# Designs tried in a protein design run: peptides against a protein of PDB entry 6EJA. Part 169

Target 1, 276 residues: chain A of PDB entry 6EJA
Amino acid sequence: VEYMPANPVRIAFVLVVHGRASRQLQRMFKAIYHKDHFYYIHVDKRSNYLHRQVLQVSRQYSNVRVTPWRMATIWGGASLLSTYLQSMRDLLEMTDWPWDFFINLSAADYPIRTNDQLVAFLSRYRDMNFLKSHGRDNARFIRKQGLDRLFLECDAHMWRLGDRRIPEGIAVDGGSDWFLLNRRFVEYVTFSTDDLVTKMKQFYSYTLLPAESFFHTVLENSPHCDTMVDNNLRITNWNRKLGCKCQYKHIVDWCGCSPNDFKPQDFHRFQQTARP

## One batch from the design tools (peptide; made by RFdiffusion4, then SolubleMPNN)

Design b2_p26_7_s4 (from b2_p26_7, 12 letters changed)
Fold by OpenDDE base, seed 3:
Structure b2_p26_7_s4 (fold): chain B 276 residues (1-276), chain A 26 residues (1-26)
Amino acid sequence: as target 1 above (276 residues)
Amino acid sequence: SWDWFPFTLKTYPAPTLETDEEFDLS
């Protein structure tokens, strides 16, 4: 997939971080840092130590900025989508940052490809949006994700309020909340006033894990639907036996799964992956 | 068919609230 692009894409990396793992973040940051890209870092409002550390980093690099606003996000909360949407708006308003792709990352991510490889790949597919779908029955996905349920984020908790209808005429989709979006689509999501974007923003403001479905749904129902690639370029170590439980019931009126730490024995999965 | 191109790993657990079939919260 590697080639020398004539017009290499520039990436806006949006880092959504929390906690106190500054060393981990620093390591990841160094691994993904390149002078031609842009790094916009949101630190959870409650993570003041990390915020201070990140600010120090941002002062060292002209292409690294920290969000002046900070949200108190909870896992699965609607505020996470708000964080991304606001970050997207900010990035579009930064005229001095001519980015082509939006890539979200956390401190738990680590690159397994070189910058040149990533840039070459994205430059080849610069008009595409990379969102990984669940790959299962959609009706089942809706039920499992609780998309037919109304949630309210309040007091650091996602409250399940009741049932709701999926908007008519909308093909709901979703999967991973880690994605790569081109600037054009981000512009559409940010500035469009059409019924789709307006309705979906409202709908997903009361949605559990909205980032896992919002962008998928908007894209697939938009004029940009033909740009969908069912691949988010991420590898996650899934083990349902270990990662699926109701460990977050104190935060969310729902149960979920989590990816697991990669171990040497888990790396055989690299050979088991198939092309989308 | 697109080329398989993994970019990043989730090297550490990152909690997600995606539900599994084992859960019934109706």
Scores: peptide ipSAE 0.188, ipTM 0.660, DockQ to the pose 0.063; fails the geometry check
Fold by OpenDDE base, seed 4:
Structure b2_p26_7_s4 (fold): chain B 276 residues (1-276), chain A 26 residues (1-26)
Amino acid sequence: as target 1 above (276 residues)
Amino acid sequence: SWDWFPFTLKTYPAPTLETDEEFDLS
């Protein structure tokens, strides 16, 4: 029997979607949909077909909204962070949506836990923020992420402009750009005018894959640093041999990697991690 | 210690940088 919390958390699911995977998105949406949660969907500016489909869904559910603004995001683009930050602001301004957690998802995500399990877990840890760190040498991370390099998103490309310095007094961290953030931290990120948030917003506006590091860095250097949990509750199938071929150099002046599809031979790993 | 609780599975590739390999919870 699953434990039922007395005050269950309500989740704002932020879906960042693109392309033409309407059926896939619909399937995922149905799998995560619950009347007590909120769904805020950003559709890439270039994905008009998908946008129409998502709008249709949003009209069917009162707790589903589509961003009135749409960005044209690219792989590794700084605009992705802007998308999240604006979504966070929007969600905080929606006073009729009393959400407790911010969870970002894509059409490539699929839940492996029930809603009750997720809610029970997050209700138990409602004051925590779930961000997965890289788990390696931080200096190496900075170099590989290009955090010491200045990037500019322009004309659907991430241009490397030159070198830059990490802001003084800031402990840079990062990892997965998929996370679970509590409302309090989102409020801090959105409305704080302290030097940390101000400087980091500026810094990461010229950063490659900023969502992989911005929230980690802000959190760990903030008064909320003790709420950090080094776990984003996501399973990803990584295979360096298959996923690390610098396949996105046409978009970004940097080398990147991608996870791979799960195959039957990968199921053993999934089964081990999916145990209750 | 924290409870081990995977919530979602990335069913399709999500591009990231090389350092993201360490984020595999498997």
Scores: peptide ipSAE 0.247, ipTM 0.633, DockQ to the pose 0.038; fails the geometry check
Fold by OpenDDE base, seed 2:
Structure b2_p26_7_s4 (fold): chain B 276 residues (1-276), chain A 26 residues (1-26)
Amino acid sequence: as target 1 above (276 residues)
Amino acid sequence: SWDWFPFTLKTYPAPTLETDEEFDLS
């Protein structure tokens, strides 16, 4: 018998989608849809077909909305962080949507747990934030992520302008750009005017892959630092030998890695494990 | 300790620099 929480959390699912994968998105959406949650969908400015399809869905469900603004984002672009930040602000200003958790998704995601399981889990840990760290040498992470480099998103390209220093007194961290954040922390990120949030928003506006580090860094240096859980509740199939290349140099003045599809032999990775 | 609780499966996730310890840009 599963535990049913007395006060179940309600989730704001933020879907950042692009391209023409309407069928895939529809399948994923139906799999994660529940009447008690909220769905806020951003469609890339260039994906007009997908936007039309998503609008049709939003008109059918009262708890589904599409961003009235649309950004043209690129891989590794700083605009992705802007998209999340603006979405967070929008969601906080929607007083008719009492959400407790912020979860970002893409059309490539698919749930492997039931809604009840997810809600039960998050309800138990409603005061926590789930961010997966890289788990390696931090200095190496900074170098590999290019955090000590200044980037500018312009003309659908991430231009590397030069070197920069990490702000003094800030413990930089990062890892996955897929996370689960509680409303309280999102409120802090959105409305705080303290030096940390202000400086980090500025810093990461010129950062490559900012969503992989911004929220980690802000959280760990904030009064909410004790709420971090090193787990983003996602499974990703990584194969560095196959995915780590410089194939995106035409878009970004940097290199990156790509995860791979799951195969039947990867089934063992679905086994639950305990973390300290 | 925390229980590992996978919620979603990333089938075709966006490229990232996450967990690329075997890839050195320097």
Scores: peptide ipSAE 0.153, ipTM 0.651, DockQ to the pose 0.057; fails the geometry check
Fold by OpenDDE base, seed 1:
Structure b2_p26_7_s4 (fold): chain B 276 residues (1-276), chain A 26 residues (1-26)
Amino acid sequence: as target 1 above (276 residues)
Amino acid sequence: SWDWFPFTLKTYPAPTLETDEEFDLS
């Protein structure tokens, strides 16, 4: 997998962070930092302490910037998609940052590959977009995700307003809200005025957990559909019994799941497998 | 098919509805 590419890709890492775990973020940042990449950090509007810490870090590196705008994001909120879309626009407007890939991360992420390995891999597949699909029945996915329901983010809550129809002619897909997108596709999402992008932006502005489905759906219905790879290059420990307890009903008029910490007995999840 | 290539490990929760089976309004 590792080789020396002639034209190595440069990565825009978009970090969406919140809370007070400054030390954790610092460790993660140091682990992924490289002078040839770019780091754009969004700190939740409510996390002022963390924001101050991140600003201090950003002043030490020319390739690290903090979003001048800040969203108050909630679990499942549409504002998360807005955060990504705005960050994408910002990054495209930064002409001094010639990035090739968009990778979103949180403070909970930690790299398990070297920079050289990542760059080599992405350089080989620079024309591809990496999004992990749910891999299940699509109708079931729609129901469980509440895609046929209308939601409104207001006052730090996702309100369920009623039912809605999936737009005609659109093949809805989704899965993980963690992905790797090439610049070309990000440009399309950001600046295209075609019916697909326009309608999907509107549709997903009233969607629960929109980042888990928006980019998948747009990509698969776009002229770039042949660039999709069903792999987001992430490992997450899912345990339905432990992580699915509707613990977020106080935030969203819906239920959700959370991944769990890895334990020694979860080692099998790191086994390499082939994917379509 | 593609080779499996994990880049990051999520050590702490990032909520999703991936396996929500406890609540269904359908």
Scores: peptide ipSAE 0.163, ipTM 0.655, DockQ to the pose 0.050; fails the geometry check

Design b2_p26_8_s1 (from b2_p26_8, 17 letters changed)
Fold by OpenDDE base, seed 4:
Structure b2_p26_8_s1 (fold): chain B 276 residues (1-276), chain A 26 residues (1-26)
Amino acid sequence: as target 1 above (276 residues)
Amino acid sequence: AEKERLEALRAKWEEELAKNPVFSPA
């Protein structure tokens, strides 16, 4: 029996799309669309055809908007994080959109689970943030991600400028660049002026694949660290074929069970502890 | 599938980084 929440969460879906994937996007959009959710779509500055198509969709639905600004983003570039951060700010300033969760998607994504399942799960765990860690040696992760290297995005290219140090006292983490963040944490990331957020925004402005690590690192070192769930609840990663066997060593894998099959103790085991 | 995508992306960046003339090794 599906859990029916008394106060169901409302989701802000941020879609970052590019190219000529109009048909694929339309299919995905149709699959995830619900009247109670919100959809904020960023189309790459270079994808004018797609932008026109998305604008047409946005005019048909009151809960669909397109970013008035457009960035030329490369996947893995620092500008992708900027896109997310600006989208977060925009969404927080939209007082007529009372969303509870932020979920990022691409045109290649497709939901495996139903809206009811997703909403039921998030409504039960509305105070949590869902980010999947890489599940391997952290030092190796830092090296492979180039977090100890300084990058500059220029003309759709990431240039290596040299070496840099990881900020002292910061526990770096990362993994999947697909995440589910609650409004409270998004507010913190957007408006906090503490040293953590300020320094990390600067640090990740020169980072390769920043979305794979920024939110993980900020969350785990923040006052909100106890809300960290080391799992990716992205609707497109809800693989039913896995049954109820959880593969936490995988970067983006989920247990594959129905959200209603999870027990509170299951999440407590995977929550990140406060870090000194 | 997503794991494979991430791995492919990392491989792509590794290739790009390897040919970047701006990088100076320590």
Scores: peptide ipSAE 0.006, ipTM 0.359, DockQ to the pose 0.050
Fold by OpenDDE base, seed 3:
Structure b2_p26_8_s1 (fold): chain B 276 residues (1-276), chain A 26 residues (1-26)
Amino acid sequence: as target 1 above (276 residues)
Amino acid sequence: AEKERLEALRAKWEEELAKNPVFSPA
């Protein structure tokens, strides 16, 4: 029996794209496009050709917008987190876009599940946040991520400034930089003035690959910690017909293509990965 | 495959960070 939600969730897809992958982006966009969802696209400041192409698309669809601001982002740079955070703020200020979930994508991503499956699943778990943890030794993770080091992004470079300490009392976690966040948590991250959010924003502004750890760490140490699910739903291929064409430009690409499609029994599996 | 790729990437970054004050991903 397929779950048919009475009030299906609407998704804000945030696409962070760069380079000249216009054709790939177009294909991906067509594959994920739905009239009930929203698409907010950030194009790297240096990718003018791509920006022009994306603008053309945005003019054709009322639920597609392009960020009026553009950052020069480098892979692993702190600016990526800034891009997400600013996009979140923008999306929250768009009162005409009643989205329920935030999902980040790149041009290299491709859906591995059907829209109906995704919507049904998220509608059932609309109060949850989906972040995949590294599943390794945390000390090793900190070291390998360079979380104990201070970085400064400048002129498309990450400058290593020296060592730093992890904030005391904070349980650091991370893993995949692909996540599904509900609106409530996004609101918290965006507007909260508590010490956790404030300190973490500051801390991660000097962090390498901040998107792989920021949201995990904030969520797990927040009053919303019980909403965490250790899964980013990047498990199965959403569209087998087109195949998974992933460019491994990200540490964790969305193309974790499983030969198995999403099945109803998978709901229970996802529940088992929920963290208190 | 993902785990292996991640480990390789981390190793590369550590190497670059060890010898260079600036890391510039492609």
Scores: peptide ipSAE 0.007, ipTM 0.363, DockQ to the pose 0.057
Fold by OpenDDE base, seed 5:
Structure b2_p26_8_s1 (fold): chain B 276 residues (1-276), chain A 26 residues (1-26)
Amino acid sequence: as target 1 above (276 residues)
Amino acid sequence: AEKERLEALRAKWEEELAKNPVFSPA
């Protein structure tokens, strides 16, 4: 028996999917689908088969939409952040979708909590944002993430251009790229014209694995800083495998270790974008 | 040569980013 909130939150699930994992996606989708939530799905530009499958699903459910734009994303690429940011903007412009929380998922994710549990929890803490920090030495995190390095995404590769300085006065943080963000904070990130948001968007456009740090950094340095909860609730089963063996130099000019977990789906993405 | 190429790409990318609504304030 779960607590039934008087005003239950509605969730916008943003799914970023690629490859041919149609069966996995279908399984995950069925597990997380609820009529009161919203599902916005981005399919990698190169995954045409998957795109067709997802379009079919979107036609069957009124609360499922597919991004009309599609990006070619690579692991660690800045384009992933762009995907989230554009999705956020789109979702805010969808006036017919009154969502309260933004949650990102991949095709490899599977819920470990019931919908009722998730909704009850988020309804109780609807003013909070849930981001998991790395829980390590921050200087080490910066070094390993390459935040003091300048990267450029081009031709399905993250090129390291040189060194850069962390913006003055900014406390950098990060960790998991799986987060639960309330609508208010998403609005801030999307529409704020303050120096923080502007500078961070620019900074992270040249960042490796930007989604693991951007929202953390923006939130902690923003007027919304008091809304941060250092927990992503582990709403999905995460595969805890770190890729620290420089095995993807052909895609990224970096051998840093991400504090985030690698999923089997990520490897498929690497294969698709790998140079011969 | 490669460095120069990358710098040129950076400049181009920055220009494109300035036009990209994703990174626009509003």
Scores: peptide ipSAE 0.009, ipTM 0.460, DockQ to the pose 0.043
Fold by OpenDDE base, seed 2:
Structure b2_p26_8_s1 (fold): chain B 276 residues (1-276), chain A 26 residues (1-26)
Amino acid sequence: as target 1 above (276 residues)
Amino acid sequence: AEKERLEALRAKWEEELAKNPVFSPA
């Protein structure tokens, strides 16, 4: 029996999709659909067939919307971050959608846990943000990500323009581009005019694979830094003590342990793993 | 598994960054 929270979180699922994988998307959508959640779908500007299919779905469900704007994104392109940021703004401006968490998905993703499990877990930790760090040498990460390089997205390519420096005083971090962000942090990222957010948005406008590090970096250097959990619920081993395991090979899955398996003292453990 | 996947991707990206001023996924 799953724990049923009194005030369950509602999730805004942002789906960034492209190509012709309509059947796959349909299967994934059916697997994640719930009447209490919200689904905001961006279809690549070049994927007109898929767009038509998604529009059809959106007409059938009141809690499914398609972005009126469409970007032509490339894998690793800076425009992907722009897509997320604009989607976040849109979602915050939708006053009729009271979502609590932001979760990004692609058509290739598939849940390995039930909705009840996910909701129960996030409801227990509704004030936290879940981002998985690379867990390795940060200098090496910067190099491998090309964060010390300046890129320009143009004509469906990421042009390497030259070298750049990491902004002074900023602790850069990153890892997985799959994250679970609470509304409060999304509000901060969207509307804050502080130097951190402003500079990072500028910096990542010329960044390769920006989604893998933007939110990590902003969060860890922000007033919300204490809310970070170094786990995105899409890992092979969520909780060793509890024997929780997740499958992650070529597809992105979300997983988690049943809230019933967690004890109140586990929250303290999560806080210990959180980055200040 | 995620770590391994990410590492593989990083390796690919590193290779592309090293050999070409224009990054384009295969």
Scores: peptide ipSAE 0.000, ipTM 0.330, DockQ to the pose 0.054

Design b2_p26_8_s2 (from b2_p26_8, 16 letters changed)
Fold by OpenDDE base, seed 4:
Structure b2_p26_8_s2 (fold): chain B 276 residues (1-276), chain A 26 residues (1-26)
Amino acid sequence: as target 1 above (276 residues)
Amino acid sequence: SMEEELARKREEWEKELAENPVYSPF
């Protein structure tokens, strides 16, 4: 018997989409849509066709909105974090949307559990925040992520400017850029004026792949640190056989790894993990 | 230490959550 919560959580899904992935987005949207949740969609500034399509969808559903602002996001760009932070602020200012959890998604994401399962789970753990750490040596992570390097996003490129120091007294962490955050923590990140949040926002404005580390680091060093769960309820699609190569050098002055695109053979794997 | 306590708590929650993935990013 599946747990049925008396007061089910309501989720704000923030979708960050770009390119021509309209069919994928439509498929994903249909899979995750529920009348009790909220959907806030950011379309890349350069993706006008997709934007028009998303606007059409948003007009059909009262619980679907599109960001009035649009950023030109690039892989590894600091602007991605800005997109999330601004979306969080917007969602907190939407008094008619009483959401309990923030979940970020891309057009390539797909649920492997039912809505009922997700809601039941989050309702049980509504006071927790779900962030997946890298599970490796932190020093190695810092080096590989370039957290000790200063970057500037300009002209659709992440420019490496030089070295920097990690702020004193801060324990840096990171891993997946997919997370589930409760409203309370989102409020803290958005409105807190403490030294931690202020300094981290500044620090990560010059960071490569900031979404993979910002929320982890802020949470773990905050008064909310005891709410950390080292699990984002997501399965990463990494092909270990391919290894990590320098990718996207045309837009970033760093070597990094990116998750693989969905392949038909992955479907079987997902089904296996979805089996009770 | 506080860090050890937090690590323990995280581990406990992780064990409970290990079999309950919800989404798969691509």
Scores: peptide ipSAE 0.006, ipTM 0.286, DockQ to the pose 0.017; fails the geometry check
Fold by OpenDDE base, seed 2:
Structure b2_p26_8_s2 (fold): chain B 276 residues (1-276), chain A 26 residues (1-26)
Amino acid sequence: as target 1 above (276 residues)
Amino acid sequence: SMEEELARKREEWEKELAENPVYSPF
């Protein structure tokens, strides 16, 4: 018997897409679409054909919107974080979309096997944030990610400007760039003017692969640190179903896909991964 | 160097993009 929540969470799914395969995206979208959730889609500025197709889809569903702004994002670019942050702001300003969780998705990613399972699980743990850490030596992570290096995104390229130091007093962490964030934390990241958020936004504006570390670092050093769960609840079954693989796994060795099939009753596992 | 590593990774990514036309850029 699955637990059915009395007040089920509603999810804002954010898709940042690039390419021309509109049919494939449409199929994926249909597979994850639910009337109770919200879908906010950013199409790369260079993908005009895809943008037109996505706009057509968005007109068919009241809970699907396309970003009015479009960035020319590049792999590893700092602008990718900007895309997330702006999307978060937009979503928070959409008063007609009462979402409870922020989830980023790609065509090769799905958090759990079924919508009902995901909703049930997140409804039970609505006050938690789910980020998967690299699980290795942090110093090694910093070096591999180039966090001690300064980069500038310009002309669709990441230029190395020099070396930098990690801000004192900040415990840097990271891993998977796939996460599930509750609205409260997103509000904090978006609107807080404290030193942590301000400095980290600045720091990560010159960072490679910023989404793999920014939210981890901010969360762990914030008043919300007790809400962290070292798991992004990504499952492999979805990838198999769609014939997809973990995105970037061949490029980055810290891709945090979980092989486990999470269930709403996985309370003990949750306790083991929850950060006190 | 980091730049060389980035270039290598980018090349690998571009290869994957060619194989998978629908993707997230991060």
Scores: peptide ipSAE 0.015, ipTM 0.401, DockQ to the pose 0.064
Fold by OpenDDE base, seed 1:
Structure b2_p26_8_s2 (fold): chain B 276 residues (1-276), chain A 26 residues (1-26)
Amino acid sequence: as target 1 above (276 residues)
Amino acid sequence: SMEEELARKREEWEKELAENPVYSPF
């Protein structure tokens, strides 16, 4: 499966991190770092200690940058989507970073393949977008996700304002909020002024867990719909293979491993030829 | 709290994903 592509893709890794798990982040960073990729790190506005640590790291590498803006995000909040969208815009405006794929990570999120495998695979399928769908009854998904409800993020809380209707003519989908998106689709999401993108940005600004559904929905209803691959190639197999627990803590984001869950050999799964 | 509910929901969702693996191209 592993081969050397003639034109290997370069990846923009967007890391959204919070808390005080600087050591964990350092380990993760070392595990995924490669000189040919790019790393754009957002640190929660409230995580000043971590921010200082991340800044120190970023100054050591030309392909590592920290967002100059910082949001106070809560899990499930609309601000998380805003963070991704703004990061996408920033990355597209960085003309000196010729990335081909966007991949989001947390401090406790690890790829399950080697760099060479990932790059080879994405290079082969560079025109595709990888989003994992829920794969169940869509009506049930809508209800469970609260997509028919209106929320407002304020003061680190998601306030339910009332009921709403899903826009007519839109096929809503969703699943994992971990995805691999090609630059072309990111450009579309960022700069398109069509009704779909405009409407969905507005809709999802009042949505609970927006990152689990926004990109799926936009992609599937867009001219890029044929690029959808129902697979995110990451989190599920990582947790299963290594026995990591899915948890949400101050230190560990979403589904990931605590520092105690890692063994030295675990850090070599995303092997790099050049690492810090 | 809302965050606690969300955290629980997230955990349940991720567990479901872990239990229902997807096709691996690797």
Scores: peptide ipSAE 0.022, ipTM 0.518, DockQ to the pose 0.054
Fold by OpenDDE base, seed 3:
Structure b2_p26_8_s2 (fold): chain B 276 residues (1-276), chain A 26 residues (1-26)
Amino acid sequence: as target 1 above (276 residues)
Amino acid sequence: SMEEELARKREEWEKELAENPVYSPF
């Protein structure tokens, strides 16, 4: 769906980055950059070189900022959710950035539509939230995600502490950790003091891969439950020929593609195709 | 797909955790 919206939505893109591939990140950034959107970049606490490079880039653009705080995050770690939550809070406090949607990005994940198409689509559905569910048996999902287990993130490792119960009355859901959330829902997640948000923040602080389930679960059990769309509008270039893989690093583990795998021209190409 | 690969990785991770003793960081 493509049309010219009278009041086009503006997007806050949140990037959580690590490592040393500053040039790769820069290329990816250029591929997704638009003057009407906002870019908030978190650099892993351990990635000082990258942080310096990202700061240099951010100084060139008024709509690009770097988090003043930095966390040490690992793949599957609870700290990743904390990073998103804190970024959301920061973005809500940035009164000079009138964003309408929150979108997290990686080097391997791109909108399935062009910027114009994405903006048009989101402008039409500005009251909706886009999260892709696993589409499988929920009990199996819970087991595979380890949601019935308690984890503690410490020393760049997830420690299993034991079994736990899912809170009563909560319908757990999840799937992709790539999502498009409207400002209203982000405000709810950030500032609500209701039992749901409070319990879920606590619950997911001890959860493996929390970003794959937290927002789904909160949304579906919230007063905003009717705003859920089971689609994250993402294309992931998961092609082995392009070097996409799960990368194990001693300090930080990530699954995805290298930003070096993409050129600005490639981004546009992907946006012209449907998600595989 | 990424989701399939992640699922596989999670299974391996959980298996590893299940096969190893639970340690406390303190």
Scores: peptide ipSAE 0.019, ipTM 0.419, DockQ to the pose 0.048

